# Designs tried in a protein design run: peptides against a protein of PDB entry 5HOI. Part 114

Target 1, 351 residues: chain A of PDB entry 5HOI
Amino acid sequence: FRYMPFSPAGTPFGFTDRRYLTMNEVGYVSTVKNSEQYSITVSFFDVGRFREYHFEDLFGYDLCFLNEKGTLFGQSKTGQIQYRPHDSIHSNWTKIIPLQAGERITSVAATPVRVIVGTSLGYFRSFNQFGVPFAVEKTSPIVALTAQNYRVFSVHYSQFHGLSYSLSELGTSSKRYYKRECPLPMSLPNINSDMKKDANLDYYNFNPMGIKSLFFSSYGDPCIFGSDNTLLLLSKWRSPEESKWLPILDSNMEIWKMSGGKETTDIHVWPLALAYDTLNCILVKGKHIWPEFPLPLPSEMEIRMPVFVKSKLLEENKAILNKKNEIGADTEAEEGEEDKEIQIPVSMAAE

## One batch from the design tools (peptide; made by RFdiffusion4, then SolubleMPNN)

Design b1_p15_6_s2 (from b1_p15_6, 6 letters changed)
Fold by OpenDDE base, seed 3:
Structure b1_p15_6_s2 (fold): chain B 351 residues (1-351), chain A 15 residues (1-15)
Amino acid sequence: as target 1 above (351 residues)
Amino acid sequence: SKREAFAERVQELLS
């Protein structure tokens, strides 16, 4: 096993001079080899909200995280990181992360309020959006990171214990754990079965964990999409004893159903985000499981259960709140109700 | 529906 730089939905170069560093619901970041340099382009799906921009990369950034406010870049070997706001109002900043001998930055994440750097030695480094450091924590080796607002979903790897995950909140004063290095029930790529196809070997060398992407859902639930093309969602994470991973989508099975039961071995789902009950993804046609150039338009895959139950419960809770407000009941809606985890009744999770 | 549009896109990729 080798620690490789991970970015959400990043693609390998393959036999080309270009790849996607990252992509999500906001957009996609591409890099092109130009002799000794790289040209990076940050593109957006909402062209009315954001303007595409490009720059020359002299460092060879191999890590990227895109959010609605900016793009974080990282160089896994040198420890250099750069944050580039999408607007011209905020300044770019660059920092060098101190790395030990053989240490690599394995993943980076950025929200409008936090920057996170994870390393192959398990250093978890947190910063504000301006690159001011908060803390350094020693964890198990970090292989992937994503973040939303103050929440961080981290994936860890141990040669002895396999994959684990943490879910934490990076407040102003302290880090809170909701989950700390708990077992992650994700299947690793099977070298013996999957590597019979040359196209899978190139991807495995790029991403040996097979994590195509990880993100937070629109409801703030951690999601991970592995090499088995199953979308896992962490439910009930606020309740330590009730927390579980839900296989909410088998994308291969859904493509097979949508084909009318035809052979779909050359059609692949490339995950971007989970918005409510809809997986935003790219449908890839071809030998490679990742999108090539030009990038196809995103597609929306509907997920019935359990995410659909959450949407109904949210609508029901909103309808109950609206009815209470109309009746003039002085129920002090404690500002804390928006952060209540939607308890899905066990009966509705079985349909 | 979203499901029908997705199914149509899968059929387009199979043709």
Scores: peptide ipSAE 0.470, ipTM 0.937, DockQ to the pose 0.514
Fold by OpenDDE base, seed 1:
Structure b1_p15_6_s2 (fold): chain B 351 residues (1-351), chain A 15 residues (1-15)
Amino acid sequence: as target 1 above (351 residues)
Amino acid sequence: SKREAFAERVQELLS
């Protein structure tokens, strides 16, 4: 097993001189090999909100994370990271992460308020958006990171225990764990079965964990999309005893149904984000399971959650609250902190 | 619907 640099929805070069370093709901970052250099382009889906920009990369950045405020780049071997705000008002900054012999940066994440670096030795390094360090923690080896606001979803790998995950919040003074190195019930790529197709071998060599992407939903739930093309969502993560992974989408099955039961072996879902009950994705046609160039327009897949739809539960809860307010019951309207986890009614959990 | 639009896109890719 070899630790490889991971970025959300990143693609391999394959037989080309270009790849996507990362992509999500904000946009996509591409790199093109120019002799010993790379040309990086940061592109956006909302062209009215953001301006595409380009720069020459002399370092060979192999890690990337895109957010609404900037792009974080990393070089897995040298430990160099660079943050580039999308707005020209804010300065770019560069830092070298100290690495031990054989240590690699395996993943990076950035929010408007935090920068996170994870390594193959399990060093978890946190910074503010200006690259000021907060802390260094030793964890199990980190293979993937994503972050939203102050929250971090980390995936860990142990040779003995397989995949685990952590969910943490990076306050100004302390790190809080909601989940700490709990088992992650995601299937790893099967080397023996899937490697019969050359395209699968190339992808496995690029991403041996088969994690196509991980992100937070618009509701702040950790999501992971594995090699089995199943979208897993961590439900009830605020309640340690009730927390569970929900297989909210089998993308292969949904494509098969939408085809009318035709062979769909050359159609692939490439995940970008989960916005409410809608998976933003790229539909890929071809031999490669990943998007090529040019990038197709994103597609929206409506998720029929097997147990509940969060949007409907929110609407129902709002409707119940509004009815209570009309009846003049002195229930102190606790201002519904947008951060309250939607409690699923027990009756809806049994279907 | 979003589901219909996605199904149409899948059909376009199958054609």
Scores: peptide ipSAE 0.470, ipTM 0.937, DockQ to the pose 0.547
Fold by OpenDDE base, seed 2:
Structure b1_p15_6_s2 (fold): chain B 351 residues (1-351), chain A 15 residues (1-15)
Amino acid sequence: as target 1 above (351 residues)
Amino acid sequence: SKREAFAERVQELLS
C-alpha cells in the first residue's frame, strides 16, 4: 500500500498539466505545471467577498486546504507547509515539518484558529494559525484530515483494521477526543470491478481510499463522501454510545430518480460542502468522475433528511429555551449552550 | 424549488 497526499475534493492531473488541489464551499485551488515550476491560483465562488490571487510554486505543493481566512499548502515529501491568508494584512508563513525516512505528509487542514498536519506514520501535529506548535501526538497512520473551528475529523488507515476515524477538539490547553480511532463503515474502492475503466484506475492511483471529500456540516457534524457516492454523516457524536453514521444521500440514486430512470453513468456528483439540508456539489458530465477545466458552477442538492430537519428542531429547541427563560428559572447561562446536540427522535429515522 | 432547479440541471446534462 502507498500513502498518497489527500486534500478535500482534490483532482488528479490525469493526462493534463493542471488539477484542482482542493475545493469546498469557499472556492477552489488550482495548480498548473510549467516545466519544473507550478502556478497556483486560489479562486472563490463569492467573487464579491474575496479576491482571486495566484503565485509561483517552486516546491510543488501537492496538499491544500482552503478556509474563509486563508489557504494552507503542503509538500508531502519535503515536509514544507505554507499558510497564505487571503487578506494581505496578515503575513504568509512557511515551516518545514520534520519527517522520518519514508514518512510523508498525507493530509493537512486549517481553520482560522488551527493548523493540523497528519502523516503516513501517524504523527498528528497541531499549530495555531500563526504556525506556533501545540503538540505532536502518535496515532494510527493518517490518510485524511478536515477541521472546523477547534474540531478535527481525522481518517486513519491500518493494514490490519482498515479505516478508522477520530473526532477531536484542539482547545488551548489540551486535545479532547469525542471519538478515538473508531471503525469507519465506508466502502473502499473495488479494484476488480471498477478498474475495468481506465479513468477509474487513474483516480484510484491518485486516491486509493476513494475519499472524494470530507467536511463538517454547517451544524458541525463530520461528513464523508466515498467512492460509492454515498454521503455519510456522523450523528450523535457528543454521546459516544449513541454515535452513528447515517447514509443521508445516495447521490447515484438521486441523480437516477431526477433523470426519470435514464442511464446516468456519465453524470457524477463531486461533493463540496453540506449546508443545512443542502449538499453543495459540482455536477460533472463526462468519462472522468472529477471536474475538469473550467470548473462548472456549483449545484445545490436538497437532501431529504429524515422528516425532522435539524433546522426545525433548532427552532423548536430555541422556542422551548425562550419559554423556559420566561418562566423565571435562574439557570446560570453557561457559555456552552450553543453546542447542545439536537436529539432527533428515533421514530423519524425509519423512512 | 432547490430540488426542481437541481432536476432541471440534471436534465440539461442528459440532453
Scores: peptide ipSAE 0.466, ipTM 0.936, DockQ to the pose 0.542
Fold by OpenDDE base, seed 5:
Structure b1_p15_6_s2 (fold): chain B 351 residues (1-351), chain A 15 residues (1-15)
Amino acid sequence: as target 1 above (351 residues)
Amino acid sequence: SKREAFAERVQELLS
């Protein structure tokens, strides 16, 4: 086993000179190898809101995170990171992360207010959007990161303990844990059964954890999409004892149903984001489980949550609203707009 | 519907 650089929905080069560094609901970042250099393009799905841009990469960035305000790049071996705002009014910044011998940056994440760097030795480094450091924490080895606002979802790996996850909030002066290195019930890629196909071996060598992507839902729930093509959502994460992973979508089963029960072994879901009850994804046709070039148009897969799961999510949101109303009656404490839980629309309850 | 549009796209990829 070796730690590999992870970016959400990133693709391998395979036998080509180009790959996607990352993709999500905002857009996609591609890199093309040109001799000893790379050409990076940052593209957007909303072409009316954002302007596509490109630049020459002399460092060979192998880590990327895209948000609505900018793109974070990282080089796993050298420790170089660069933040590029989408708006040319704001300046780019570059920083070197100090790495020990053999240490790698394994994942990076960026929000409009935070930059996070995780390493193969479990160094968790936090910065503001301008690259000013807050803290360095030692955790279990980090294999994946995503973030929304001040909240961070981290995946950890130990050879002895397997996969774990943390959910934390990065305030200005402190880090709060909602979950700290709890077991992650995600299936790892099966080397013996799945690696009989060369295409699966190439992907495993690129991403040995099989995490195709991780993101926060539009409601602020941690989501992970593994090699089994199941979307897991962390429910009740504010209630430590009640928190659970929900298998909200088996994408292979849904494609099979939509085919009318035909063979669908060459059709793959590539996850981008979860917006409300809809998985935004790329439908991939072919031998490779990842999108090639040009990128197909995104597709929307509706998630039919079981009535029992919908009722629990509604009860959770009602219980949280009631607690907020009870707390809001006694303390005029300016609970900042950050904790506005997006209510699951009542429409999700009715089907 | 979103479900019908997705099913159409799956059928297009199977053809």
Scores: peptide ipSAE 0.468, ipTM 0.936, DockQ to the pose 0.499

Design b1_p15_6_s3 (from b1_p15_6, 8 letters changed)
Fold by OpenDDE base, seed 1:
Structure b1_p15_6_s3 (fold): chain B 351 residues (1-351), chain A 15 residues (1-15)
Amino acid sequence: as target 1 above (351 residues)
Amino acid sequence: SKREKFAERIQKLLE
């Protein structure tokens, strides 16, 4: 096992010289390798609110977090971080995070009021928006971070306990936990089943946890989107005894329903954000499960709890077809290779 | 609806 740098919805280089460092509802950050340097571009979906900008990266930033006020960059091996406000009023700042031998920055997050750095040894470092340190805490090894305002959602990995999560609030004087290293019921990538496609191996080597993204919803609920393409939402996190993970969307199931039951193995959802009842995402067509260049326009996908199992629907449709064939035994079966459109029951199309 | 617009995008990707 190797700790890899994680950024929300970041993509691998693959066989190209370019990748997305991160993307969300605000925009997308790309990097292009040019010899020993990189060119970084920060692009926005709302072109009227924000101006696209670029800069030369001599450090090889492999960590990124974008918010409405600025972009945080990090280099996993050197410990260098840079914050770049989108406005020209606030200055850029840089800092070196002290790393022990073999330690890596595994994730970074930034809000308008906080900067967070997580490491492979479980060092959780907090700063204000100007890079002034608050505290250093030792936790289980951090593999992913996101933040909204003062709240931080962290994902941890232990060789003994697997995946866990924490939900904390970084006040002015103290850190409060709502959840502290609780079990995370997310499926890890299955190396044996998924690695039959070279594209999945490239993604696994880039992101061995299979966390495509994590974010807070518009209501401030922690969300995670794993390799199983299921969106999990942490409900009732303010009530420790009532708190639960809800599978609010199976994106593969919803794509399959919307196709009329056609094969959709080359169509992928890439998660950006959850706004109310709508997943903002990129629809990707092709061999790779991640968006390539140019970036497609975002799509809005309504959340629906997975009540139906695809296997049961396929069995029911086979049973209906078999009953029709038993009744129709006297009429010459014109073996038209009609692409057997699995008629999704009208009741499931209306929900 | 949002669902109809998303379904239309999926269909256009399958063509």
Scores: peptide ipSAE 0.413, ipTM 0.924, DockQ to the pose 0.736; fails the geometry check
Fold by OpenDDE base, seed 2:
Structure b1_p15_6_s3 (fold): chain B 351 residues (1-351), chain A 15 residues (1-15)
Amino acid sequence: as target 1 above (351 residues)
Amino acid sequence: SKREKFAERIQKLLE
């Protein structure tokens, strides 16, 4: 296992000179290789609210977090971070995070009031929006961060214990934990099954945890979207005894339903944010599970608990077809095309 | 609805 820099909904370069450093409901940050430097563009979905801007990156920023007030950049190896407000009123600032030998910044997050840096050795560093440090805490190795207001959702990885998560609030004087290094019931990428396609290997090398994104919902609930394309939401996190992860959306199942039961192996959901009952996402068509350039317009997918199992519906439909064939005439139905279109029960289509 | 708009986008991607 190797710690890789993680940014929410970041994409690999693949065979291209460009990638998305991060994207969410606010916008998307792209970087393009230009000889020995990079050109970074910060783009917004609400073009009336924000002006797109670009700059030359001489450091090769591989970490990014976008919020409504600014963009945080980081370089995983050198420890350099830069915060760029979207407005011209506030100044940019740069800082070097001290790293030990072999330590990497693995994730960064920023809100209008906090900046957070997590490392491969489990150093959790907190700052205000001006880069003034609050504290340094030693945790289990951090692999992903997101933040909303004063709250931080952190994902940790241990070789011995797998994935864990923390939910904390960064007050003025102290850090409060709502959850501290609790088990995270997220499925990891299966190297043996999923790596049969070269495109999946490239993504795995970029993101070994398969965390496509993590964010807070509009209600302030931690959300994570893994390699299984299931959206998990942490419910009741204010009550430690009642807190649980809810699989609020199986995106593969919903795409399959919306197709009319067609094969949808080349259609992918790329998560941006959860607003109320709606996952904001990019629909991706093709071999790669991530969006390419230009970025498609965001789509809205309603959340639905996965109450149906595709395999059972397939078995039930096959059993209904077999019963119809036992009762009905010698129609030589060509075996080849019928196996691809599953009639979704009218009850499932009408919901 | 949001669902209908999403279904229409999926259908356009299946074409």
Scores: peptide ipSAE 0.414, ipTM 0.923, DockQ to the pose 0.698; fails the geometry check
Fold by OpenDDE base, seed 5:
Structure b1_p15_6_s3 (fold): chain B 351 residues (1-351), chain A 15 residues (1-15)
Amino acid sequence: as target 1 above (351 residues)
Amino acid sequence: SKREKFAERIQKLLE
């Protein structure tokens, strides 16, 4: 196992010289390798609100977090971070995070009021938006971070305990925990089943946790989207005893339903954000589960609890087809090789 | 609806 730099909805280079460092509801950050340098572009979905900008990256930033006020960049190996406001009113700032031997920055997050750095040794470093440090805390190894306002959602990994999460608030004087290193019921990528396709190995090497993204919903609930393409939402996190992860969307099931039950193994959801009852995402077609260039326009997918299991629906449809064939067997209907489109019953497509 | 627009995008990807 290797701790890799994580950014929300970041993509690997693959066989290309370009990748997305991060993307969310605000926009997308791309980097292009130019010899020994990188060119970074910060692009926005709302082109009327923000102007696209670019700069030369001499450091090879491999961590990024985009918010409505600026972009945080990080270099996992050197410990360099840079914050770039989108406006020209506030100045850019750069800082070196002290790293121990073998330590890596694994994730960074930024809000209009906080900057957070997490490391492979579990150092949690907090700053204000101007890079003034508040505290350093030792936690379990951090593999992913996101933040909204003063609230931080952190994912931790232990070889012995698997995935855990914390939910904290970074006040002016102190850190408050709502959840502290609680078990995270997210499935890890299955190396043996999924690695039969080289494209999945490339993604696993880039992101061994399979966390495609994590974010806060518009209601301020922690969300995570794993390799199983299930969106998990942390419900009732203010009540410790009532808090639970809800599988609010199986994106593979929803794509399959929306296709009319066709094979959709080459269609993928790439998560951006959750706004109310709608997952903002990129629809990806192809061998790679991540978006290529140019970035497709975002899509809106309504959240729905996975009430049905695809395997059971396929078995029920086969059983209905077999019963129809047993009743229809008195008429010599020709063996036309018509690709039996699995008609999803209109009731299951409407629910 | 949002659902219809999403379904239309899926169909266009299946063509």
Scores: peptide ipSAE 0.416, ipTM 0.924, DockQ to the pose 0.704
Fold by OpenDDE base, seed 4:
Structure b1_p15_6_s3 (fold): chain B 351 residues (1-351), chain A 15 residues (1-15)
Amino acid sequence: as target 1 above (351 residues)
Amino acid sequence: SKREKFAERIQKLLE
């Protein structure tokens, strides 16, 4: 296993010279290789609220976090971070995070009031929006970060315990934990099943945890979207005994339902944000599970808890077809390779 | 609905 730099909804280069460093509901950050340099563009979905900007990156930023006030960049190996406000009134600032030998910045997050840096050794570094440090804490190795206002959702990895998460609030004087290194019930990428397609190997090498994104919902609940394409939401996190992860959306199931039961193996959801009951996402068609260039317009998907398993529906529909074929033995089997529209049960279509 | 609009986008991707 190798710790890789993680950014929410970041994409690999693949066979191209360009990738998305991050994307969310605010916009998307792209980087293009130009010899030994990179050109970074910060683009926004609300073009009336924000002006697109670009700059030359001499450092090769491989970490990024976008919020409504600015963009945080990081270089995983050198420890350099840069915060760039979207408003030109506020100055950019740069800082070097001290890294130990072999340590990497694995993730960065920024809110209008906090900057957070997580490392492969589990150093959790907090700053204000001006890069003034608050604290350094030693945790389990950090693999992903997101933040909203004063709240931080961190994902940790241990070879012994797998994935864990923390939910904390970074006040002015102290860090409060709502959850501290609790088990995260997210499925890791299965190398043996998923690696049969070369495109999945490239993504796994980029993101071995399979965390496509993590964010806070509009209600301030931690959300994570893994390699299984299931959106998990942490419910009731204010009540330690009542707190649970809810699988609020199986995106593969929803795409399959909405297709009329057609094969949808080339259609993928790329998560951006959860606003109320709606996942904001990019619909991706093609070999790669991630958006290419140009970025498609965002789509809204209503969240629905998965009640049914696709495999059972496929078995039931095969059993119904086999029974029909046993009864209908007298009609000529036209072997038309008609894409057998799997009749979605009316109960599932009405949901 | 949001669902109908999403379904229409899926159908357009299947064409």
Scores: peptide ipSAE 0.415, ipTM 0.924, DockQ to the pose 0.730; fails the geometry check

